# Peptides against a protein of PDB entry 3S8F: the designs that were tried, part 331

Target 1, 157 residues: chain A of PDB entry 3S8F
Amino acid sequence: VLTLFVAVPSLMTAFTVAASLEFAGRLRGGRGLFGWIRALPWDNPAFVAPVLGLLGFIPGGAGGIVNASFTLDYVVHNTAWVPGHFHLQVASLVTLTAMGSLYWLLPNLTGKPISDAQRRLGLAVVWLWFLGMMIMAVGLHWAGLLNVPRRAYIAQV
Target 2, 166 residues: chain B of PDB entry 3S8F
Amino acid sequence: DEHKAHKAILAYEKGWLAFSLAMLFVFIALIAYTLATHTAGVIPAGKLERVDPTTVRQEGPWADPAQAVVQTGPNQYTVYVLAFAFGYQPNPIEVPQGAEIVFKITSPDVIHGFHVEGTNINVEVLPGEVSTVRYTFKRPGEYRIICNQYCGLGHQNMFGTIVVKE

## One batch from the design tools (peptide; made by RFdiffusion4, then SolubleMPNN)

Design b2_p30_2_s3
Fold by OpenDDE base, seed 4:
Structure b2_p30_2_s3 (fold): chain B 157 residues (1-157), chain C 166 residues (1-166), chain A 30 residues (1-30)
Amino acid sequence: as target 1 above (157 residues)
Amino acid sequence: as target 2 above (166 residues)
Amino acid sequence: TAVSQMTVEEMLAEGAALVAALAEQLLASA
């Protein structure tokens, strides 16, 4: 019971973050239903990284409900599905947030702004990380549904 | 100023709440579809049962691997399986094709996994707890048991075999 | 000692019920 209730504050947080992004985008001149998205600072890896993490977190959160379900867990438990979930939650959201935080923190600690080359490299890193993580996560979830076991080097399928 | 910003965020939050709920249902639908197409129609589960892991090797139905397979009916068997560091007993587990098999699985030491390839049998095995799984093997042959829970240095080599006889 | 089996439909029904419950909680708490 308590485990499933954790989804409530998590979803509330997601809503507030999304609302904050929309508000920020509109403050930056974005208009319309989707125009605010383009207005967000997509040229800043410190912004892009955690946002991509949030995007990965959404399907991961849905998977969390599955993993926490008594009955649904029988299908996915200790299969490749579980690592897939973790890669969305930890290796995407947490890791990308950490990457983004670094792009904010280092300039402030050193007093030096990042160069344009560093900025472009940072953008490449976080986008490639996200893409690779999504591919891997989908693959792991798929493999898990095909009964590929977790923590084993062999599988029938 | 802060209150105005907060109020503005709350205004957008209502829209995102609706959108997020809709998207949640979409994801659940996708998961449901995937599960329905990639899993068996029946998932076996057992009632919680306890056992003393400190004596399970010395007394009781798990003590003698030669007596582990018990016929409980004309086409029904109960198999008492121990998952231990690092293997399974009995090994192999020999059962008839087409018979209803009830596996009673426990551990004398640490947590293990019991994953039978080619089946939907996949359970955690906890010391002090008996995992109960029912399955009917329709195809004869050998089915590999894999430990899918890290249990120590020999985890990677912890395998068993179920032999289904015609 | 009892053995039970659940169908995929039953599992999905449980999941749907959980989602519905969470939705209600979220709406009530928001």
Scores: peptide ipSAE 0.000, ipTM 0.704, DockQ to the pose 0.018
Fold by OpenDDE base, seed 1:
Structure b2_p30_2_s3 (fold): chain B 157 residues (1-157), chain C 166 residues (1-166), chain A 30 residues (1-30)
Amino acid sequence: as target 1 above (157 residues)
Amino acid sequence: as target 2 above (166 residues)
Amino acid sequence: TAVSQMTVEEMLAEGAALVAALAEQLLASA
């Protein structure tokens, strides 16, 4: 239980980001419980990518608590669960944030805005990436719970 | 305008912070629940036992695979398993069905894994340390031991077998 | 305050609408 208090700063950070998104959405005219989400710039891959990364990071973070538990770690350690976890953390959040940063950085560096076609392509890329990561992560976590070992080419199941 | 904006931001932040704290307690509760319902499947941590990996092959209970299985009581055995690059000894490990088996696993060289398919036995084996796992095989047959920790070029082929006899 | 006055049904309706809108966005962008 003491170890779990380490999650406090992370949770605070995560939800302050959410607060910022809510504020931004409301400034953009969003109202109600979820209307502020809809008001966010979902047409911009530079925005969508890191936000999707954050969404993937949520279950990953929850899993991190499991991994940090002495008793529960015994169940999941060195199983497919672990790759599932860090793919959410790294391949989702970090990677998508990097992608989003690219969509912001390149136009600024070149002084040229992205075309509409490039924008749409960017949106497709980040959404497909997110979808793929979620599918893989769910599969890996599931396999891990079935005691599929990590770093092995064969398994009982 | 600036003052109003600051107040709004603070209000949102306070709300989300409160939510975050609440979620923390939810997670703790979920872990507690999991522990309460799954304690039977958890092997308690024992006292750290250490060995010298440089001599473990020459002397001691791991030195002779023929003497690796030791009966310690009625229907109770201790099995001294050596995980090495790239295999296990003894191999196969022969134990009786229904007996309480205490595996004492160590390594003479590098870190290995000890994952027994069909069981919840899954531990890392560190040179200089003894991993202790208690298990009772209820079904006879062969159980494959898989190394799930990278240990070198032969890692992918590092397997052992536990034979549970009736 | 406005959010606290919403019914569960209203919250679910808004959520559903949001999901639908996002789905449309995905389909339009992909």
Scores: peptide ipSAE 0.000, ipTM 0.710, DockQ to the pose 0.019
Fold by OpenDDE base, seed 2:
Structure b2_p30_2_s3 (fold): chain B 157 residues (1-157), chain C 166 residues (1-166), chain A 30 residues (1-30)
Amino acid sequence: as target 1 above (157 residues)
Amino acid sequence: as target 2 above (166 residues)
Amino acid sequence: TAVSQMTVEEMLAEGAALVAALAEQLLASA
């Protein structure tokens, strides 16, 4: 009950952010069902990072509900599933949001914009981070579903 | 116009809500399917039972590993298992194939895990609480018990064995 | 119902019910 209660405002926040992004994309000239996505500033790591974090948070949030469910938790508890969930929540959303925040904050504090080289490097970093995190998360969730225990260096499977 | 923007955003929120809920349903369905196809043989069997962790080693059914396996009926056994830093007792646990086994597991020290490979037995063991799991081993052989809850420096080496005899 | 005693249908139904309940909460809180 408590977990689900906390999940509600979290989901609402996520939806609000997504809605805001869609609105912004449309204001930037995006049209159609998906055109607004392309219109977003994908050339800015300060934007890309937190958005990728949000994308990772969606399955992570779903996993949170799974972990809080009595019958479903029976399957995933103390398996590799749980670390997979954590990495989506912390190492994806939180970390990428922090990274994105830095890409905005530092130029803002110094009064100097990032160079093009720094921008490109930043984009590479956040995309590679996201990719690696997704691979890791999928692997951990998969292993968890196969009953691979967490906090153990061995498994039958 | 903030009002127009708000309404537009609200409409988009509804769409995103629907998408997220659909995704959630898919994930839950997948987990449910996995559970249905892979979970069998383990039945929660017992009410909340408490025990004094400070005396569990000295008195009671957990005190003597040689007496840990108790036949309670035809093809029915209760096994009193201690999870401790760092191992399990008795070790090995010997039970017959096809018998209904009720594991009663507790800890004298810290929280441990009790994960039996090849089965869906996977419980945490708390000092002062008895974890009860019912299971029937259909296949003879050795089943490894793994601690999946960090319990100290020797956690990684904390193993046990269940030997199922024909 | 114990997990080991649930049918696929029951598991799916429980999941669906959970999603529905969450949806209702979200809608009610909006």
Scores: peptide ipSAE 0.000, ipTM 0.682, DockQ to the pose 0.018
Fold by OpenDDE base, seed 3:
Structure b2_p30_2_s3 (fold): chain B 157 residues (1-157), chain C 166 residues (1-166), chain A 30 residues (1-30)
Amino acid sequence: as target 1 above (157 residues)
Amino acid sequence: as target 2 above (166 residues)
Amino acid sequence: TAVSQMTVEEMLAEGAALVAALAEQLLASA
């Protein structure tokens, strides 16, 4: 009865994070409807990684609602759709957040800041990870809608 | 400054919360629309039916694969299928083209999948529970059954075949 | 048509259309 209401606190939390980002961006001089986004520290992999994770989590969250829907789950259950969902939720958000955390935590724990080369490498890593994850996720979701089964090495299509 | 910052944060939070609620309604509406307009092809779920997995191989309609296909009407059949480690019984399942087939699927051991390629048949099979799927094959030929739920070392090789005869 | 008979493109198109319509209604009522 209250199944879909579980999405309420999740969405509230997600968009509260977005609110925090907007505030941060505006504090950094961003103005207008979207200017605050550009003002965020996109040169810091510790920031970029979890943000990219959040971006991947958005379609994943929408998919979560689909998966929780009884009738719609009939369409997607045990198809490639499900792995696609998990790769967005775990391999995108969780993994990228962990990566971002390391980019901040390790320098602070060691007392040594990362070099510029390390910073640039970190940015490359997280962006490439995100790109690859999005390609794979789109493919898996598409395959799932085409009734490609999960946990099988073969498919009709 | 702190007070101003706090007010700003609250304002943004309220805005995003309102947006969140709006999006929630959009998603619910989308689901409702889909359910209302695009469910004609969904196989109706049967009533909850249970069986004893410890005796299903010895007695009852699943015990003899030669008796698994039962004609229940002029153009209607019930097929009693066992999904087990690691295969399906009977195999192949032979049914007539154009007949209404009611699959009664259960497992004597662990959870399996019953995914029939080329169809919308895709159910999990639980020991102690009977999965009921109704389908009419319009095209003759062979349809592969795939186990899409991990069930052990032989999971990847667990296949069956439905042969639809003209 | 049933969801199981729809193409990915058709499903996306209908979903997008519905979202757009609802968004317009929401904005008009705000």
Scores: peptide ipSAE 0.000, ipTM 0.716, DockQ to the pose 0.016

Design b2_p30_2_s4
Fold by OpenDDE base, seed 3:
Structure b2_p30_2_s4 (fold): chain B 157 residues (1-157), chain C 166 residues (1-166), chain A 30 residues (1-30)
Amino acid sequence: as target 1 above (157 residues)
Amino acid sequence: as target 2 above (166 residues)
Amino acid sequence: TALSQMTVEEMRALGEALVAALAEELLASP
C-alpha cells in the first residue's frame, strides 16, 4: 500500500492537465459536466494530437501501477503486456505530443500558416495513429495476460 | 479579472486532485482484491543467493549437467539449471510428474530469461545470482523454455525443454 | 537462411555487415 503512494505525483500531474482542459473548454463556452469537452478546439491537430496521447496514457498509467506492484508484476513481467504498456506511454503520449508540437512549431518558425488541406491531413494522421495504437495496445495487453512472452517470435497460444 | 480567473483555476485543480485521490484508493482496492483472490499462483521468492559466475561452470552443483537433477526427498527434486549464450543445461531437463521441483537457475555470462510455457514459471536469470522457482508439473509431456530477456545475437534461438515423465 | 535457423556466426556476420553499412552512410553525410 505504501509503495503505491509513488503514483500520487503522476496522478496529480495527469489530473492537473485535465483541470487545465476543463478550464479551457469552459472558457470557450462549454457547459455542463461534459460540454466543455466539445468546446475544445478539435479542428486543430496541434491540440488533438497531445489530447489523444493523454487519452492513451490513462490506461497506460493504470498499467504502470500494475507493473510497479510486486505481485502483479510477477504475472505480466517480460510478457507482451510490457510492450503494450510502452506503446501507450511512449508511442502514444510522447509521440503524439511530439507530432502535435510540430504542427504548432513549424508554422510559427517559418511564419507560414498551414493550409486547410494540411490541417485536415494532420487531423487524419493523428486520429489514425491513435486508433492503430489503441488496437495494438489492446492486443498486446491481452496477449500478455495469455502469457505470450516478450522478445520471442513464438508462443504457445 | 485575473483574480477571479485564478480562483476558478484553483477550484478546478482542487476538484481534479480530489478525484485523483479517489482514483488512487480505487486502484489500491482493486490491487488488494486481486491479491486476495489470486494468490494461489504466486511462487514464493527465495532468499537472496549468490554464486560466482566465473567458476560456476567448473565447480559446484551447476558444473555437471548429468548431475543437475538431485533428489532431495520423496517426490522432491532440485534442478540446477544454467542459462547461457545461447541455451540451457541440462537440455532436456527430465523430471517426474507430480514431483515438487525446485529450480536453481543461474548464468555464467549475461542476463537471460527463463520462461516455461504452460506454467507460471517466468524469471530473469542474473549472473552472480541464483533464481529459485518451485513448481509441480501435473501433466506429463514437453514444456518449452523460452528466453524472454535479450541476451545477444542468438537470443531468438535460445530454447530449452523440460520433459515431464509419467 | 531463415532467422530461426541461423547460426551465431551467421548472425554475427550479418550484424557486422549492417553496422558497416550504417557507418558508411553516416560518414557520407555530415
Scores: peptide ipSAE 0.007, ipTM 0.723, DockQ to the pose 0.046
Fold by OpenDDE base, seed 2:
Order: C-alpha cells, then sequence, then structure tokens
Structure b2_p30_2_s4 (fold): chain B 157 residues (1-157), chain C 166 residues (1-166), chain A 30 residues (1-30)
C-alpha cells in the first residue's frame, strides 16, 4: 500500500521532468513526436547521466509495483529479482544522477569548464555504466524469474 | 515571451501527467487481474501464528526433531521445522510422495530463509512467527533447502534436505 | 490485446516495434 502510494508522486515527478525535457528539446529545434529527444544535449554528460538514470528507473519502478503486489511478490520474493530491482533504482537512477550532478557541479564551483577530452570521457563512462547496469539488471531479473535464490552462491539453475 | 513559454510548459506537463495517470491505471489493472485470476499461497494475516523464540527449542512441537513429522490424516502431515544458525531441524525431513505437507517453520534466533529447490516454497522465517506452507511433492527424491536470508557467518553453508519417499 | 493478457512473445514484439518506431523518428529528426 505504501509503495503504491509513493508510486503516484514518483510518476508525477518523473513525467514532469519528461515534460520539461520535451519543452527543452522543442526549443532546440526538435520536431515531431520524438524528434525533440534527438535535439536534447546528448553531448553533455551532465545531461546524459541523469536521463539514463531515469530510463533505468522506468523498469525499476515497475518492478517496485510488482514487489508491492502480494500475488506477484510471492513469485519474486528473495530471488535474484530483488537485487535486479535495487540495482536499477540505486545503481542506475541514484548513481547516474549523482554522476551527472558532479559533472555539472564541479565546473560551476571551480568556474572552469570541462575540457573536450573530459567531456568525451564522461560520456563514455556514463554510457558504459548504463549498459553494464542494464545487462546485469536484465540478468538478475531473468534469474529471479527462474527462481534463483537471493543471497546464495548456488542455485538449481 | 515568458508567458508563452510558461503556457507551453504547462501544456506539456498536462499531457505527461495524463500519460502518468494512464500508466498508473494500467499497473493497477494488471495487479487486479493477477489477483482475480491467481490465488497464490499467501497466508492470511488472520492465521498468523506467534511463538516464543526463547523457548521453542526446549518445549513444544519444534523441540524434538524425532517428533517433528506428525501425521494429521491418511495422506496429510504437519512438519515442524526449525531454521537456526546454521541449519534446519529436522535434517533430513522425510515425507511421503503425494501427501499434503503443511510446514510449520520458525526460528529460535535470527531471520532465516526457507527456499526449497524445485518447488515454489520460498518464505522468510522470523523469530517469534510461524511460517506456514502447504505443499504436495509429486516426485520422489531429494529437495535441497537453501537459506536465502543473510543470517551470519555460516549463512552460505546453511542447507537442509527434504527426502520424499515413494 | 490487453496488456494483462499478453504473452511474452507479444510483449517482446510490442517492445521491438516501439523501439523501432522510436529509432526511426530519432533518425528522421534533426
Amino acid sequence: as target 1 above (157 residues)
Amino acid sequence: as target 2 above (166 residues)
Amino acid sequence: TALSQMTVEEMRALGEALVAALAEELLASP
């Protein structure tokens, strides 16, 4: 019940952010239903990181609702599914948001912009982080559905 | 200019909020559907049993592993299982094939897991509470019990066995 | 087909279609 209650403001917040992104993308010349996405500043790791975090949060949030369901939780409880959920929430959204925040905060605090090399490296870091996290999360969720136990070094499968 | 921008932002927010609410509705509908069509072995709150973890080893149905398997009917058994640091009692648990088994599981110390491989039995075992699981083993053989809740230094080696006899 | 009654294969197909549509829109946009 609590999780479902929290889901409402969380969704509202997430989609409000999405609305802001759409507006920004359209101001940058994006057109069409999805063209505004391409117009966003994908060359800035301070932007890319938290957006990728949000993308990871979508399946994670859905998983949270699953975990809050008595019927569905019976299937996934204390399986590898749960670590998969947490890694999407913490290691994707929270971590990537923190990374993005640092990419914004440090240049602003020091008054020194990041170099082009640092920018490119930052982009590589956040994309590789996201990719690795998605692979791991998918694997953990899959294993969980196959009844692989959480916190065990052995399993039937 | 600022006013126009504000109106535009508001329009996008309204659209995305509507989408958000729609998605919420979809999720609720999915949950409702699963609840309506599937009856998982969820223990009703009204049947929650409590036990004193400080005395469960000394007295009561969990005290003697030799008396842990109780026949309650012609093809029905109750098994009183202790999950403790670091193992299960009794071990092995011997039950007949095809019988309805009611596991009554509790802990004298800390929280443990009770995950039976090859089955859908997967519950947490809390000190002071009795976990009840009903299951019928259709296939004879050995089923491993795994602790899937960290319970201390010996957690990784905390295993049990259910032996299903023909 | 209602989402609650979709098979895994149908869900995958839907996902792939959505991704393809998104990719096409992104490639066609500046």
Scores: peptide ipSAE 0.000, ipTM 0.672, DockQ to the pose 0.021
Fold by OpenDDE base, seed 1:
Structure b2_p30_2_s4 (fold): chain B 157 residues (1-157), chain C 166 residues (1-166), chain A 30 residues (1-30)
Amino acid sequence: as target 1 above (157 residues)
Amino acid sequence: as target 2 above (166 residues)
Amino acid sequence: TALSQMTVEEMRALGEALVAALAEELLASP
């Protein structure tokens, strides 16, 4: 039980970020329970990328709790489940945050704003990355539940 | 106004923190439910048992592969398995169908995996420690052992076989 | 067809189609 409390700081951080997003959305004119979401700058890849990373991080965080459980870890340990978890945490949140940061950093460093074409391309890249990552992650988790081992090129199923 | 902004932020934070706590309880409940409904087949970890990896090949129950399978009772066996770079011993491991098998697995060199296909046997093997797994094979045949922990250049080809005889 | 009843090839085909459709939509968006 005490081991599961390790999730508390992570959840606090995640939902603090969510609170910040709600506040920002409301400042941008969003109203109601969900209207603030639409008011966020979804036309900016520097914003969209890390937010998509956060969305991928949600099931990853849940998986972290599973992996940290002595009983549930017996089922998933050293199976394809584990790399599925890592791809959500690292290749989703961290990588998408890095991508988003680049879309903010480069214009500021060069003093030149990105063109509309570059912006649209950036949005496409980020969304496609997210979609691909989710498909792969679901596949890896599913394979893990089917007892496919990690670090092996062969499996029974 | 700075004061108004701070109050607004605090209100949102409190709401989301409450949601966070609620979700934590949901996760705990889901874990509890899973454990309550899916406890069958879970093999608990045995007691921590230590061995000297530098002498395990020369002395003790792991030293002779021909003596690795020990009958401990009626329809009960203990199998002393070494996982090493890059294979398993004994290989094959021969056990009877329907017998209760206690695997005692250790390593003389580096960390390895012990994943038996078609079963729920899946443990890491650490030098200096003994992994204990209890299993009963219901069906005769060959079961492949796969190393699922990186252990060196030959890791990808590190396999063993358990032969279950009628 | 339910996801659990799909073959690997069907899943791949579906994934490729979805990615292609998404790419076209995003590139055409203002």
Scores: peptide ipSAE 0.000, ipTM 0.726, DockQ to the pose 0.039
Fold by OpenDDE base, seed 4:
Structure b2_p30_2_s4 (fold): chain B 157 residues (1-157), chain C 166 residues (1-166), chain A 30 residues (1-30)
Amino acid sequence: as target 1 above (157 residues)
Amino acid sequence: as target 2 above (166 residues)
Amino acid sequence: TALSQMTVEEMRALGEALVAALAEELLASP
């Protein structure tokens, strides 16, 4: 029970971030139920990277609840499911946030904006990273549900 | 302006909170459905049983691999298994098909895994504690035991075998 | 397999020896 309470601050943060994104999108001219999403600055890798990280964090957070459940953890513990969870939480959210932070921080520290070529390259890197991580994470979670063990080079399936 | 912005953000927060709560109920319902339809893999928490890892190899039920399989009743057995660096004892573990097997697993050295392929047996083995798992093998054959917890340089080769006899 | 038959103490000893050898090599030829 105490462990599951850790989810409360995380969810509150997620709601606040989502609200901030919607507010920002609407300020940028987005209208309707989904129009605000398109209005967000998807041309800026400093924005796209952490947002993609957050998107990956949602299923990762759901997995965290599973892992924290005594009964459900029996099914997934020490299977490929766990690495899948880690790659969503660390290699997606944390890594993409770090990437996005660099795309913002370096131009500000140097006083020089990134070139258009650098911007396009940054977008490509971030999207490709996210895509690759999602493919791997889905595969690992699926393999885990098929009882593929963690920390083993062989498996029944 | 700050006050207006705050109120606007608060309204969006309320909307997202409501949505998240709705989704939470959906997820809980899905989990509940899964558990209700697939209860065979869910086991309750057992009692904590402790053992001295420094003497477990010299005395007690784990000391002699030839005496590791103990018949406790009609079609019921207890198997005392040691997970150690880097293997399992006894190896192979021989049990009859259709018998109810209670595995009592402990370690004399470091933490190991006990993952039996083709089954739902998957537990961590801690020095000083006894892991208890109950299982009935319905099909004869060989079942590989895999260590799925890193335990040292020989971890990758730490395997055992359960032989289920007809 | 020789590796799978090693004890924890033997693994530790091997690890310590390898670290010591590496350290010596790094100090001798940076």
Scores: peptide ipSAE 0.010, ipTM 0.719, DockQ to the pose 0.033

